Peptides against a protein of PDB entry 5IXI. Designs and how they scored, part 9

Target 1, 141 residues: chain A of PDB entry 5IXI
Amino acid sequence: TPLLDASSLEYLFAQGQYDLVKCLAPIRDPKTEQDGHDIENECLGMAVLAISHYAMMKKMQLPELPKDISYKRYIPETLNKSIRQRNLLTRMRINNVFKDFLKEFNNKTICDSSVSTHDLKVKYLATLETLTKHYGAEIFE

## One batch from the design tools (peptide; made by RFdiffusion4, then SolubleMPNN)

Design b1_p9_4_s3 (from b1_p9_4, 4 letters changed)
Fold by OpenDDE base, seed 1:
Structure b1_p9_4_s3 (fold): chain B 141 residues (1-141), chain A 9 residues (1-9)
Amino acid sequence: as target 1 above (141 residues)
Amino acid sequence: FKKPKVLEF
């Protein structure tokens, strides 16, 4: 199997983000309640990857990002709607947890330059295959 | 919340 070049990977990463957010690649059905929580948790992680990739591409540090940075535009729209229906304390907790994920990832991974934008794209796309139903199936239409 | 697996490198 041939390796993807940089241009192909960039295209797939952009398309993957769009498909996840717009639910063209819908998240898989949870097998248990805990599995459902794990899926949502990984979606928040996907938002962290997307934001971190953006910051790296723009040569921006995390403190230079807007203070009101949010996961909302980087997770599946269906999940965003679900979160908005939850009570205030739950929504506040999710906001805080996301910011903690972002800070920790920045401090331990991004700032240490242990991963590149290439690595983020690969991890994002690989995770899409596990999180979503039928990811990539359109290729065989 | 546990650390998302997607963020483990």
Scores: peptide ipSAE 0.609, ipTM 0.948, DockQ to the pose 0.816
Fold by OpenDDE base, seed 2:
Structure b1_p9_4_s3 (fold): chain B 141 residues (1-141), chain A 9 residues (1-9)
Amino acid sequence: as target 1 above (141 residues)
Amino acid sequence: FKKPKVLEF
C-alpha cells in the first residue's frame, strides 16, 4: 500500500466522494441479490463516513447537525434514484437504518476520538475499490 | 440491515 502525503490524501478523498456520487466511478455489478443489498448497505456506510468527516472538520457534534440530514447527497445518484422509487415503508426503513448507523458510529467510534479524520479518508478511499468497478486499484494495491 | 463493513474500525 503506497504511502500518501496529507495533501494528496485530502485531494483524493474529495475527488473520490465526487466520483462516487456522480457515478464517474460506478458501483460494481452485484453478483447475487444479497450482494446487491450488501452494496447498498456499504453505500449508506460511505454516507456515514462522509458526514462524520464533515462534522469533525467543522468541529460539530451529532446533535448539532440538521435533523433532516440524509444519505441522499452522499450516495451514488443511480442508487438515490432507485431508493426514491421504492414504496414509503421501504424508504422509511432505509432512513431509520441510516440514522441508526450514523448515531452508533459517532457514539462508539467518533466521540471517543478513537478514529481521526485521516483514518476516515483512508477507509473511504479503500472502500471505493471494493464498491466500484475499477476505481482505486492503482492507489491501494 | 447489518452493520456496514466500512464502519468497522
Scores: peptide ipSAE 0.610, ipTM 0.948, DockQ to the pose 0.783
Fold by OpenDDE base, seed 3:
Structure b1_p9_4_s3 (fold): chain B 141 residues (1-141), chain A 9 residues (1-9)
Amino acid sequence: as target 1 above (141 residues)
Amino acid sequence: FKKPKVLEF
């Protein structure tokens, strides 16, 4: 976005991550049960973006990241609490799905394409607008 | 689970 210089985008991205996790920008209410699942799925994707961005900034490959890397610190705290209350098999499935998302994104999108940290920040912020109730009211107007 | 839309580039 030509309206945002690199420094501004960096700051907005950092703040956006914090706002999502701390629920300062709360996720929108689901319209249906399936919509709720879609929201959760996109939140897992947001975690993948955040982790991938970190790895790229540190010039690290995915195998260099901790094996126990998790979505837990990169999704809304309310969603994290909800997931923790689900049964073991469900939690295991979510964990496996997340790891698959992360691996596939790393292999196909990061390693095999020209996606940059700039692109990740833009996509992250744009998605925050769609996932949250009021995020971007002051920025995207 | 379907691939998240946010990860589509």
Scores: peptide ipSAE 0.610, ipTM 0.948, DockQ to the pose 0.856
Fold by OpenDDE base, seed 5:
Structure b1_p9_4_s3 (fold): chain B 141 residues (1-141), chain A 9 residues (1-9)
Amino acid sequence: as target 1 above (141 residues)
Amino acid sequence: FKKPKVLEF
């Protein structure tokens, strides 16, 4: 069985989302304050990928999704808890940024049919390698 | 905020 056949890739993508959210694959330690902000930004991007993949699989447009769509179920639980304790203006800004990322990605990447669900899975898993400390390392020890 | 790298295709 090929490592990246359709069924294997689907499994890895689902497991990867679970591992990221549940912090089984914990986020890497930031090297600087800016690196920390970049990591959080990429996590918001991961949420956009996950939501977009879901929409594509269900053949739905973003306007057909719930209006209260959020990043909360798609980012590490530790990050979600951290965001909740930040001040109101910061939380509002994060929500606005996420909404902008989602809208722009839909308009400029999804709607022009330039990417497939396969592409999203590959990109998601590849990014996990960079965001987390040692994602998948146990497979190769 | 800059566009996340993960969203660049």
Scores: peptide ipSAE 0.607, ipTM 0.948, DockQ to the pose 0.824

Design b1_p9_4_s4 (from b1_p9_4, 5 letters changed)
Fold by OpenDDE base, seed 3:
Structure b1_p9_4_s4 (fold): chain B 141 residues (1-141), chain A 9 residues (1-9)
Amino acid sequence: as target 1 above (141 residues)
Amino acid sequence: SKFPKVLQF
């Protein structure tokens, strides 16, 4: 686990979200087609983490967020562009998968108070290290 | 789809 104070962790979490979305920390190259699907799944999970963290910080329940909440602003722009080019049924499936992830995470992890915002930030940054090509090497080595 | 590892606590 990283040895960081609260303010440093908050900063790195915010910067990490920006780096992932803007592809400043590009996602790793898939080794197989299945690995590619796994990477996309984890990116959707990263979106769920970011949204959940936001809701917790604002003392909001996830159902109180807009119904049209989407992964689009929370995943790498390159992946978002790729998804937008897929057929309608595929895009609908991805939307449903994301919403299922969000709902399940909220019901099992957030509503049960199993984790804190601190835990979410640590998990986000740790996953960012494994999901991207070189991010976090200096922090987690 | 598989539940993401990132969401497993």
Scores: peptide ipSAE 0.712, ipTM 0.962, DockQ to the pose 0.807
Fold by OpenDDE base, seed 2:
Structure b1_p9_4_s4 (fold): chain B 141 residues (1-141), chain A 9 residues (1-9)
Amino acid sequence: as target 1 above (141 residues)
Amino acid sequence: SKFPKVLQF
C-alpha cells in the first residue's frame, strides 16, 4: 500500500467530501430498515467529522461555530432531500441528534487534542469505503 | 440514537 503524503490526503479528503455530498460515491443500499437508520446516523457522523475538521483548521472552538450550523451541506444530497420531506418533528429530532453528536465528539475527542486533522481525514476516507458503493479501493490497496 | 461508529476513535 502506497504511503499518502499530506497533500495527497488533503486532496482525497476534499474530493471525498464532494463525492459523498454530490452522490458521486453513492451510499450503499441498506440491508434492513435498521441498517438504513444506521447509514443515516453514520452520514450525520460524517458531517460532524467534516465540520470538526473545518473548525480545527480555522482554530475555532465549538461555541465559535455558527449557532445554526447544520448537516445539510455535509451529507449526501439524496439523504438531505429525503430528510426535508419528513415531518417537522422528525427533522427537529434529526437536528438535535446531529447537535448532540457534534457536542459529544467535541467534548470527548476534539477538546483533549488527542485527534489531529490528519486523523479526521483518514477516518473520513476509511468510512467512505464502508458507507458507499466501492469507494476507496485504490486508496487503501 | 446510538453514537456513530465513524466518530469513535
Scores: peptide ipSAE 0.713, ipTM 0.962, DockQ to the pose 0.793
Fold by OpenDDE base, seed 4:
Structure b1_p9_4_s4 (fold): chain B 141 residues (1-141), chain A 9 residues (1-9)
Amino acid sequence: as target 1 above (141 residues)
Amino acid sequence: SKFPKVLQF
């Protein structure tokens, strides 16, 4: 929005990350099983976005990030707990999917300088609006 | 898996 300056956007982005992880902005109820999978998929995407933003701010490349990098601290705690209860093969799949998302996003979007940290913040907040129950309405109205 | 919409720019 034209009313969001840089400082406001930075604050909202930080708060949005906190709200998502701590479930203060709970993810919306799935309408179907497929919708549930889509929601989880977008949560993994949100994790990639947050990590990518961090890397860009620190001027770091993926190989410079910890090899045990994970989505766990960047998704809703309730979802993280749910995933941890799933079997080994499922957890391995999710880990691989996340790493594939991160790699692809880094190679095709971040490394090409196709987006800025500003763009990542905007996209993150915009996605919060659609991913959570009642978040972001005041920002994007 | 389908590439997340949030990552599509």
Scores: peptide ipSAE 0.713, ipTM 0.962, DockQ to the pose 0.802
Fold by OpenDDE base, seed 5:
Structure b1_p9_4_s4 (fold): chain B 141 residues (1-141), chain A 9 residues (1-9)
Amino acid sequence: as target 1 above (141 residues)
Amino acid sequence: SKFPKVLQF
């Protein structure tokens, strides 16, 4: 198991975000229809983590971020393309769910200042391993 | 929708 200093962790976190979005680390195949919904739900959560990490690094609060914050740049491109093809009500529901996740995470976790940017990076990478087919096998083994 | 596992600390 390799030792990860601050610079190495920052690099892996940045590369992990890129790999997820660009589908270089493709998301795992769903085992069931419900599993597919869970995967999409976790992808929205990954977007919330990435946005929250950015805000914390820039010492910004969520209200200081653009009003049109979206998950689109923080989820797999294949998933984003799939969502665009869905009907209006489904897309509206997904947008509302994402906004609710962002608000709840900010109010109950970020505002409590109980987690650091380090914690967010570790959680992101750990989740990436479970969300994708083979990512992180050498890092967390 | 249930709160994502990734956001549970």
Scores: peptide ipSAE 0.709, ipTM 0.962, DockQ to the pose 0.802

Design b1_p9_5_s1 (from b1_p9_5, 4 letters changed)
Fold by OpenDDE base, seed 1:
Structure b1_p9_5_s1 (fold): chain B 141 residues (1-141), chain A 9 residues (1-9)
Amino acid sequence: as target 1 above (141 residues)
Amino acid sequence: FKKPKVLEF
């Protein structure tokens, strides 16, 4: 199997983000309640990857990002709607947890330059295959 | 919340 070049990977990463957010690649059905929580948790992680990739591409540090940075535009729209229906304390907790994920990832991974934008794209796309139903199936239409 | 697996490198 041939390796993807940089241009192909960039295209797939952009398309993957769009498909996840717009639910063209819908998240898989949870097998248990805990599995459902794990899926949502990984979606928040996907938002962290997307934001971190953006910051790296723009040569921006995390403190230079807007203070009101949010996961909302980087997770599946269906999940965003679900979160908005939850009570205030739950929504506040999710906001805080996301910011903690972002800070920790920045401090331990991004700032240490242990991963590149290439690595983020690969991890994002690989995770899409596990999180979503039928990811990539359109290729065989 | 546990650390998302997607963020483990």
Scores: peptide ipSAE 0.609, ipTM 0.948, DockQ to the pose 0.815
Fold by OpenDDE base, seed 2:
Structure b1_p9_5_s1 (fold): chain B 141 residues (1-141), chain A 9 residues (1-9)
Amino acid sequence: as target 1 above (141 residues)
Amino acid sequence: FKKPKVLEF
C-alpha cells in the first residue's frame, strides 16, 4: 500500500466522494441479490463516513447537525434514484437504518476520538475499490 | 440491515 502525503490524501478523498456520487466511478455489478443489498448497505456506510468527516472538520457534534440530514447527497445518484422509487415503508426503513448507523458510529467510534479524520479518508478511499468497478486499484494495491 | 463493513474500525 503506497504511502500518501496529507495533501494528496485530502485531494483524493474529495475527488473520490465526487466520483462516487456522480457515478464517474460506478458501483460494481452485484453478483447475487444479497450482494446487491450488501452494496447498498456499504453505500449508506460511505454516507456515514462522509458526514462524520464533515462534522469533525467543522468541529460539530451529532446533535448539532440538521435533523433532516440524509444519505441522499452522499450516495451514488443511480442508487438515490432507485431508493426514491421504492414504496414509503421501504424508504422509511432505509432512513431509520441510516440514522441508526450514523448515531452508533459517532457514539462508539467518533466521540471517543478513537478514529481521526485521516483514518476516515483512508477507509473511504479503500472502500471505493471494493464498491466500484475499477476505481482505486492503482492507489491501494 | 447489518452493520456496514466500512464502519468497522
Scores: peptide ipSAE 0.610, ipTM 0.948, DockQ to the pose 0.783
Fold by OpenDDE base, seed 5:
Structure b1_p9_5_s1 (fold): chain B 141 residues (1-141), chain A 9 residues (1-9)
Amino acid sequence: as target 1 above (141 residues)
Amino acid sequence: FKKPKVLEF
């Protein structure tokens, strides 16, 4: 069985989302304050990928999704808890940024049919390698 | 905020 056949890739993508959210694959330690902000930004991007993949699989447009769509179920639980304790203006800004990322990605990447669900899975898993400390390392020890 | 790298295709 090929490592990246359709069924294997689907499994890895689902497991990867679970591992990221549940912090089984914990986020890497930031090297600087800016690196920390970049990591959080990429996590918001991961949420956009996950939501977009879901929409594509269900053949739905973003306007057909719930209006209260959020990043909360798609980012590490530790990050979600951290965001909740930040001040109101910061939380509002994060929500606005996420909404902008989602809208722009839909308009400029999804709607022009330039990417497939396969592409999203590959990109998601590849990014996990960079965001987390040692994602998948146990497979190769 | 800059566009996340993960969203660049």
Scores: peptide ipSAE 0.607, ipTM 0.948, DockQ to the pose 0.824
Fold by OpenDDE base, seed 3:
Structure b1_p9_5_s1 (fold): chain B 141 residues (1-141), chain A 9 residues (1-9)
Amino acid sequence: as target 1 above (141 residues)
Amino acid sequence: FKKPKVLEF
């Protein structure tokens, strides 16, 4: 976005991550049960973006990241609490799905394409607008 | 689970 210089985008991205996790920008209410699942799925994707961005900034490959890397610190705290209350098999499935998302994104999108940290920040912020109730009211107007 | 839309580039 030509309206945002690199420094501004960096700051907005950092703040956006914090706002999502701390629920300062709360996720929108689901319209249906399936919509709720879609929201959760996109939140897992947001975690993948955040982790991938970190790895790229540190010039690290995915195998260099901790094996126990998790979505837990990169999704809304309310969603994290909800997931923790689900049964073991469900939690295991979510964990496996997340790891698959992360691996596939790393292999196909990061390693095999020209996606940059700039692109990740833009996509992250744009998605925050769609996932949250009021995020971007002051920025995207 | 379907691939998240946010990860589509």
Scores: peptide ipSAE 0.610, ipTM 0.948, DockQ to the pose 0.856

Design b1_p9_5_s2 (from b1_p9_5, 4 letters changed)
Fold by OpenDDE base, seed 3:
Structure b1_p9_5_s2 (fold): chain B 141 residues (1-141), chain A 9 residues (1-9)
Amino acid sequence: as target 1 above (141 residues)
Amino acid sequence: VKKPKVLEF
């Protein structure tokens, strides 16, 4: 785990979200086609973490969030562009998968466990280290 | 579809 105070962790979490979306911390190259699918799934998961963290910080319940909430602003721009170019049925499936991830995470982890915003930030940054090519080397020992 | 590892707590 990172040896950071709360203010430093908050800053790095915000910066990490920006770096992932803007591709300043580019996602790693897939080793196989299945690895590529796994990377996309983890990116959708990162979007779920970011949205859940936002909701918790604002003391909002998930049903209070807009019905049209989407992963689009929370995943790498390159991946978003790729998904946008896929056929309608594929895009619909991805959207449904994301919404299922969000609902399940909210019900079973946010509502039914003691996971805190601190835990979400740590998990987000730790995943950035494994998901991207170079990020996180100086954060974790 | 398998659940992402990032969401496992």
Scores: peptide ipSAE 0.649, ipTM 0.951, DockQ to the pose 0.823
Fold by OpenDDE base, seed 1:
Structure b1_p9_5_s2 (fold): chain B 141 residues (1-141), chain A 9 residues (1-9)
Amino acid sequence: as target 1 above (141 residues)
Amino acid sequence: VKKPKVLEF
C-alpha cells in the first residue's frame, strides 16, 4: 500500500509529530477525570516513542542523550502549558513518571526486543488516531 | 501509574 511504504510512513510520522505538538491534530476531549489522566499518560508515551525513534535513527543509546531530556518538546503545546502551570511537586512527579517510562521502554522494549524504527512509526501513527480528534482515520481504514 | 498503551508492544 502506497500509504504504508517506507517513504510515505516516514513522511506521515514526521507530520504526525508536528501535528500533535502544534495541536493541529488536537487531543480528544476527556470523558472523565481519569480519562484526562490517561490522555496525559499516552502523551508522555508518545514523547517516549519520538525520543526512542530519534535515538535509534542516530544510533544513540539513552546515556548519550542529554540528561535533561524532557517530554516538553514532544507533547501537545496545550498540555505542556497546562503542566507548566501546575505546582512544583506535580511537575516533579510528571518528570519522574516520564523518565521512568523512557528508561523502562529503552531497557525492555528497545534493548530486549526486535522493535524497529518502522514499528515505532506505525505505533505512533496508530495512537494518533485514538488520541486526537478524528485524525488518521483515512490512513488506518 | 499505569504504563501507557502506546508503549505496549
Scores: peptide ipSAE 0.652, ipTM 0.952, DockQ to the pose 0.844
Fold by OpenDDE base, seed 5:
Structure b1_p9_5_s2 (fold): chain B 141 residues (1-141), chain A 9 residues (1-9)
Amino acid sequence: as target 1 above (141 residues)
Amino acid sequence: VKKPKVLEF
């Protein structure tokens, strides 16, 4: 379908990233405290996908990326603000967790060339739909 | 810490 062609998918992926970060597609309310942690974890994962997609599109390896690469530009602004207000140990933990996710995903998934940029876009959009309150409602209904 | 589901391929 035209909606699933390469150019349309690229547009949807870019718009989805924007909607998530700018909270135009707000993340869903957590059902439990653990669910809240899971949501934050998935947001860090979304950042890893976005960064990996960028690197693949530019034909760059992780060592070529800036050493100060961070999740901050790739997660909901509300979550980023929340993290900034947390204590030092929590912020350090989150940063370490993100770095571990990024390295592991690169070593086990990207370096093996088992996934394409197309796969990353599809996975990102599919996850975005489950992670946010009403994303895609007007498109898929 | 468990791996995010979004990173599972």
Scores: peptide ipSAE 0.650, ipTM 0.951, DockQ to the pose 0.806
Fold by OpenDDE base, seed 2:
Structure b1_p9_5_s2 (fold): chain B 141 residues (1-141), chain A 9 residues (1-9)
Amino acid sequence: as target 1 above (141 residues)
Amino acid sequence: VKKPKVLEF
């Protein structure tokens, strides 16, 4: 198992975001329809982590970010394409769900300073291991 | 809607 110092963790976090979005680390196949919905929710959560980490690194509050901030650039491209093919009401629902996740995470976790950027990176990478195919095997050799 | 596990700390 590689020793993850601060610089290594920063690199792996950046690479992990790229791998998830570009589907170089593809998301796992859903076992059931409900599992598919859970996977989508976790992907939206990954977007929340990425955005929150960005805001913290830039010393910004989430309300200071553009009001039209979206999950679209922070989730797997395959999932984004799938969502784009769904009807308007479904897309609106997904957007509202994401914004609710972002707001709740900010109010209950970020604003209370209960987590650091380090914690977000660790959680992001740990989730990639369970969310994607074969990614954990690559990281923890 | 079920809360994502990734956001639980």
Scores: peptide ipSAE 0.650, ipTM 0.952, DockQ to the pose 0.784

Design b1_p9_5_s3 (from b1_p9_5, 3 letters changed)
Fold by OpenDDE base, seed 3:
Structure b1_p9_5_s3 (fold): chain B 141 residues (1-141), chain A 9 residues (1-9)
Amino acid sequence: as target 1 above (141 residues)
Amino acid sequence: YKKPKVLEF
């Protein structure tokens, strides 16, 4: 929540994406089975944010992006490996869920200009703090 | 699945 200039926020957002995917900021341990599902769901949401931010920065519409956009590059590598080990039907379901999240977010949040790239970066970083074990220990202190 | 909280604006 500290005041950050645009350059600092841009840097932290880029670093945060890298830290999440590379598991430098590891996902917190689930408290229950449902909590585990919630964590995975939020990770899919983080992928949606990252992709949406990219599209907005490039001034592109979602339909202009590759049709085979996937969450795989935008979620923790450990989670990606876990998902790849699940059965085909489960993987198909996850893919469909992700695409639904992406589509709805674009149609209801991005297209109506209700949020800016700045808002996405702030939300992304704030969510990292809740999803990971100790992210922001030096930044959000 | 429910909509992720992170996507609520």
Scores: peptide ipSAE 0.643, ipTM 0.953, DockQ to the pose 0.808
Fold by OpenDDE base, seed 2:
Structure b1_p9_5_s3 (fold): chain B 141 residues (1-141), chain A 9 residues (1-9)
Amino acid sequence: as target 1 above (141 residues)
Amino acid sequence: YKKPKVLEF
């Protein structure tokens, strides 16, 4: 595994977000129905990490961000398309779940400064390897 | 819904 300095990590984090959203690093095939749900759940978590990283870089608190902040720009486009095709009640449920994830992560992890932007980048990239088919092998060779 | 593993630090 090559040394990842700050500049390299910043680049890989930005590229990783792009690759996940644009499905250049496609999500792995679920092994079961529950695995599929878990993958979606982790994708929502990835959105929380991306948003939290943005807020920290801008030295902003999450309540200072728009209240209509959404996961839609931070998850794979294929997943976003799938969610948009689901019924209203399901979409409302997903929205509420995401907001709960974001709020809890902010209150219990971000606000007390228990993690840094560096930690978020590392966790994001490490999780990409578990969520996608081939991306991890390319990054950590 | 369970808390995503990615958010566990």
Scores: peptide ipSAE 0.640, ipTM 0.952, DockQ to the pose 0.796
Fold by OpenDDE base, seed 5:
Structure b1_p9_5_s3 (fold): chain B 141 residues (1-141), chain A 9 residues (1-9)
Amino acid sequence: as target 1 above (141 residues)
Amino acid sequence: YKKPKVLEF
């Protein structure tokens, strides 16, 4: 469909990232404490997708990116502020978890050429729909 | 600690 052609998908993907980070598409309320942890985990995953997509579009390997690469620019601002308020050990754990996700995804999914940039955009937008309160539902209706 | 679902392809 025209909605899913290359140019439209690129636009939707860029706009979706903006909406998630700026909380224009706010993340859904957690149903349980574990659900809250899962939501944050998926947000870290969304950051991995965004970074991986960028690297692929630029035809770069992740080791070629800055060593201080972080999730901070790729997660909801509200979540970023929340994480910054947590204790040192928690923040260290989150950073380690993110870097593990990024490394594993790069080694086991990106480097083996199992996915394309198109696949990443579709996955990002589909997840955005489930992660936020009502965003993008019409795209996949 | 589990891999996010979004990263499962």
Scores: peptide ipSAE 0.641, ipTM 0.951, DockQ to the pose 0.786
Fold by OpenDDE base, seed 4:
Structure b1_p9_5_s3 (fold): chain B 141 residues (1-141), chain A 9 residues (1-9)
Amino acid sequence: as target 1 above (141 residues)
Amino acid sequence: YKKPKVLEF
């Protein structure tokens, strides 16, 4: 992983979130049906990272976050639109899966203090390279 | 479900 100063990392992390959500860095084409499911799964994980980073920066615990917290504003808009077209039970399952990801990540990785906001930024940006088309190649080759 | 890779630390 590259060495970036704090200010550069902050900028890249903020821009990376924007690029992912606004599809300026579009998600890669799935190689298989399972790969497509894996991509969606990782996008939900990216939402967990973004929310967890926000909570840590605000010195907030999960119960202190809005009760309607969801992945919707933290995943690619194209994926969000796709999910919204799915039936109610499928959307409920996705919501439950996301909540489980968020809860487990908070209860273990975040609460044990083993991960810093710095680590979350690095992981987020590194994952963009794997999820999106050609993004971050100049930094994470 | 499988845990996303991005959440593995």
Scores: peptide ipSAE 0.640, ipTM 0.952, DockQ to the pose 0.811

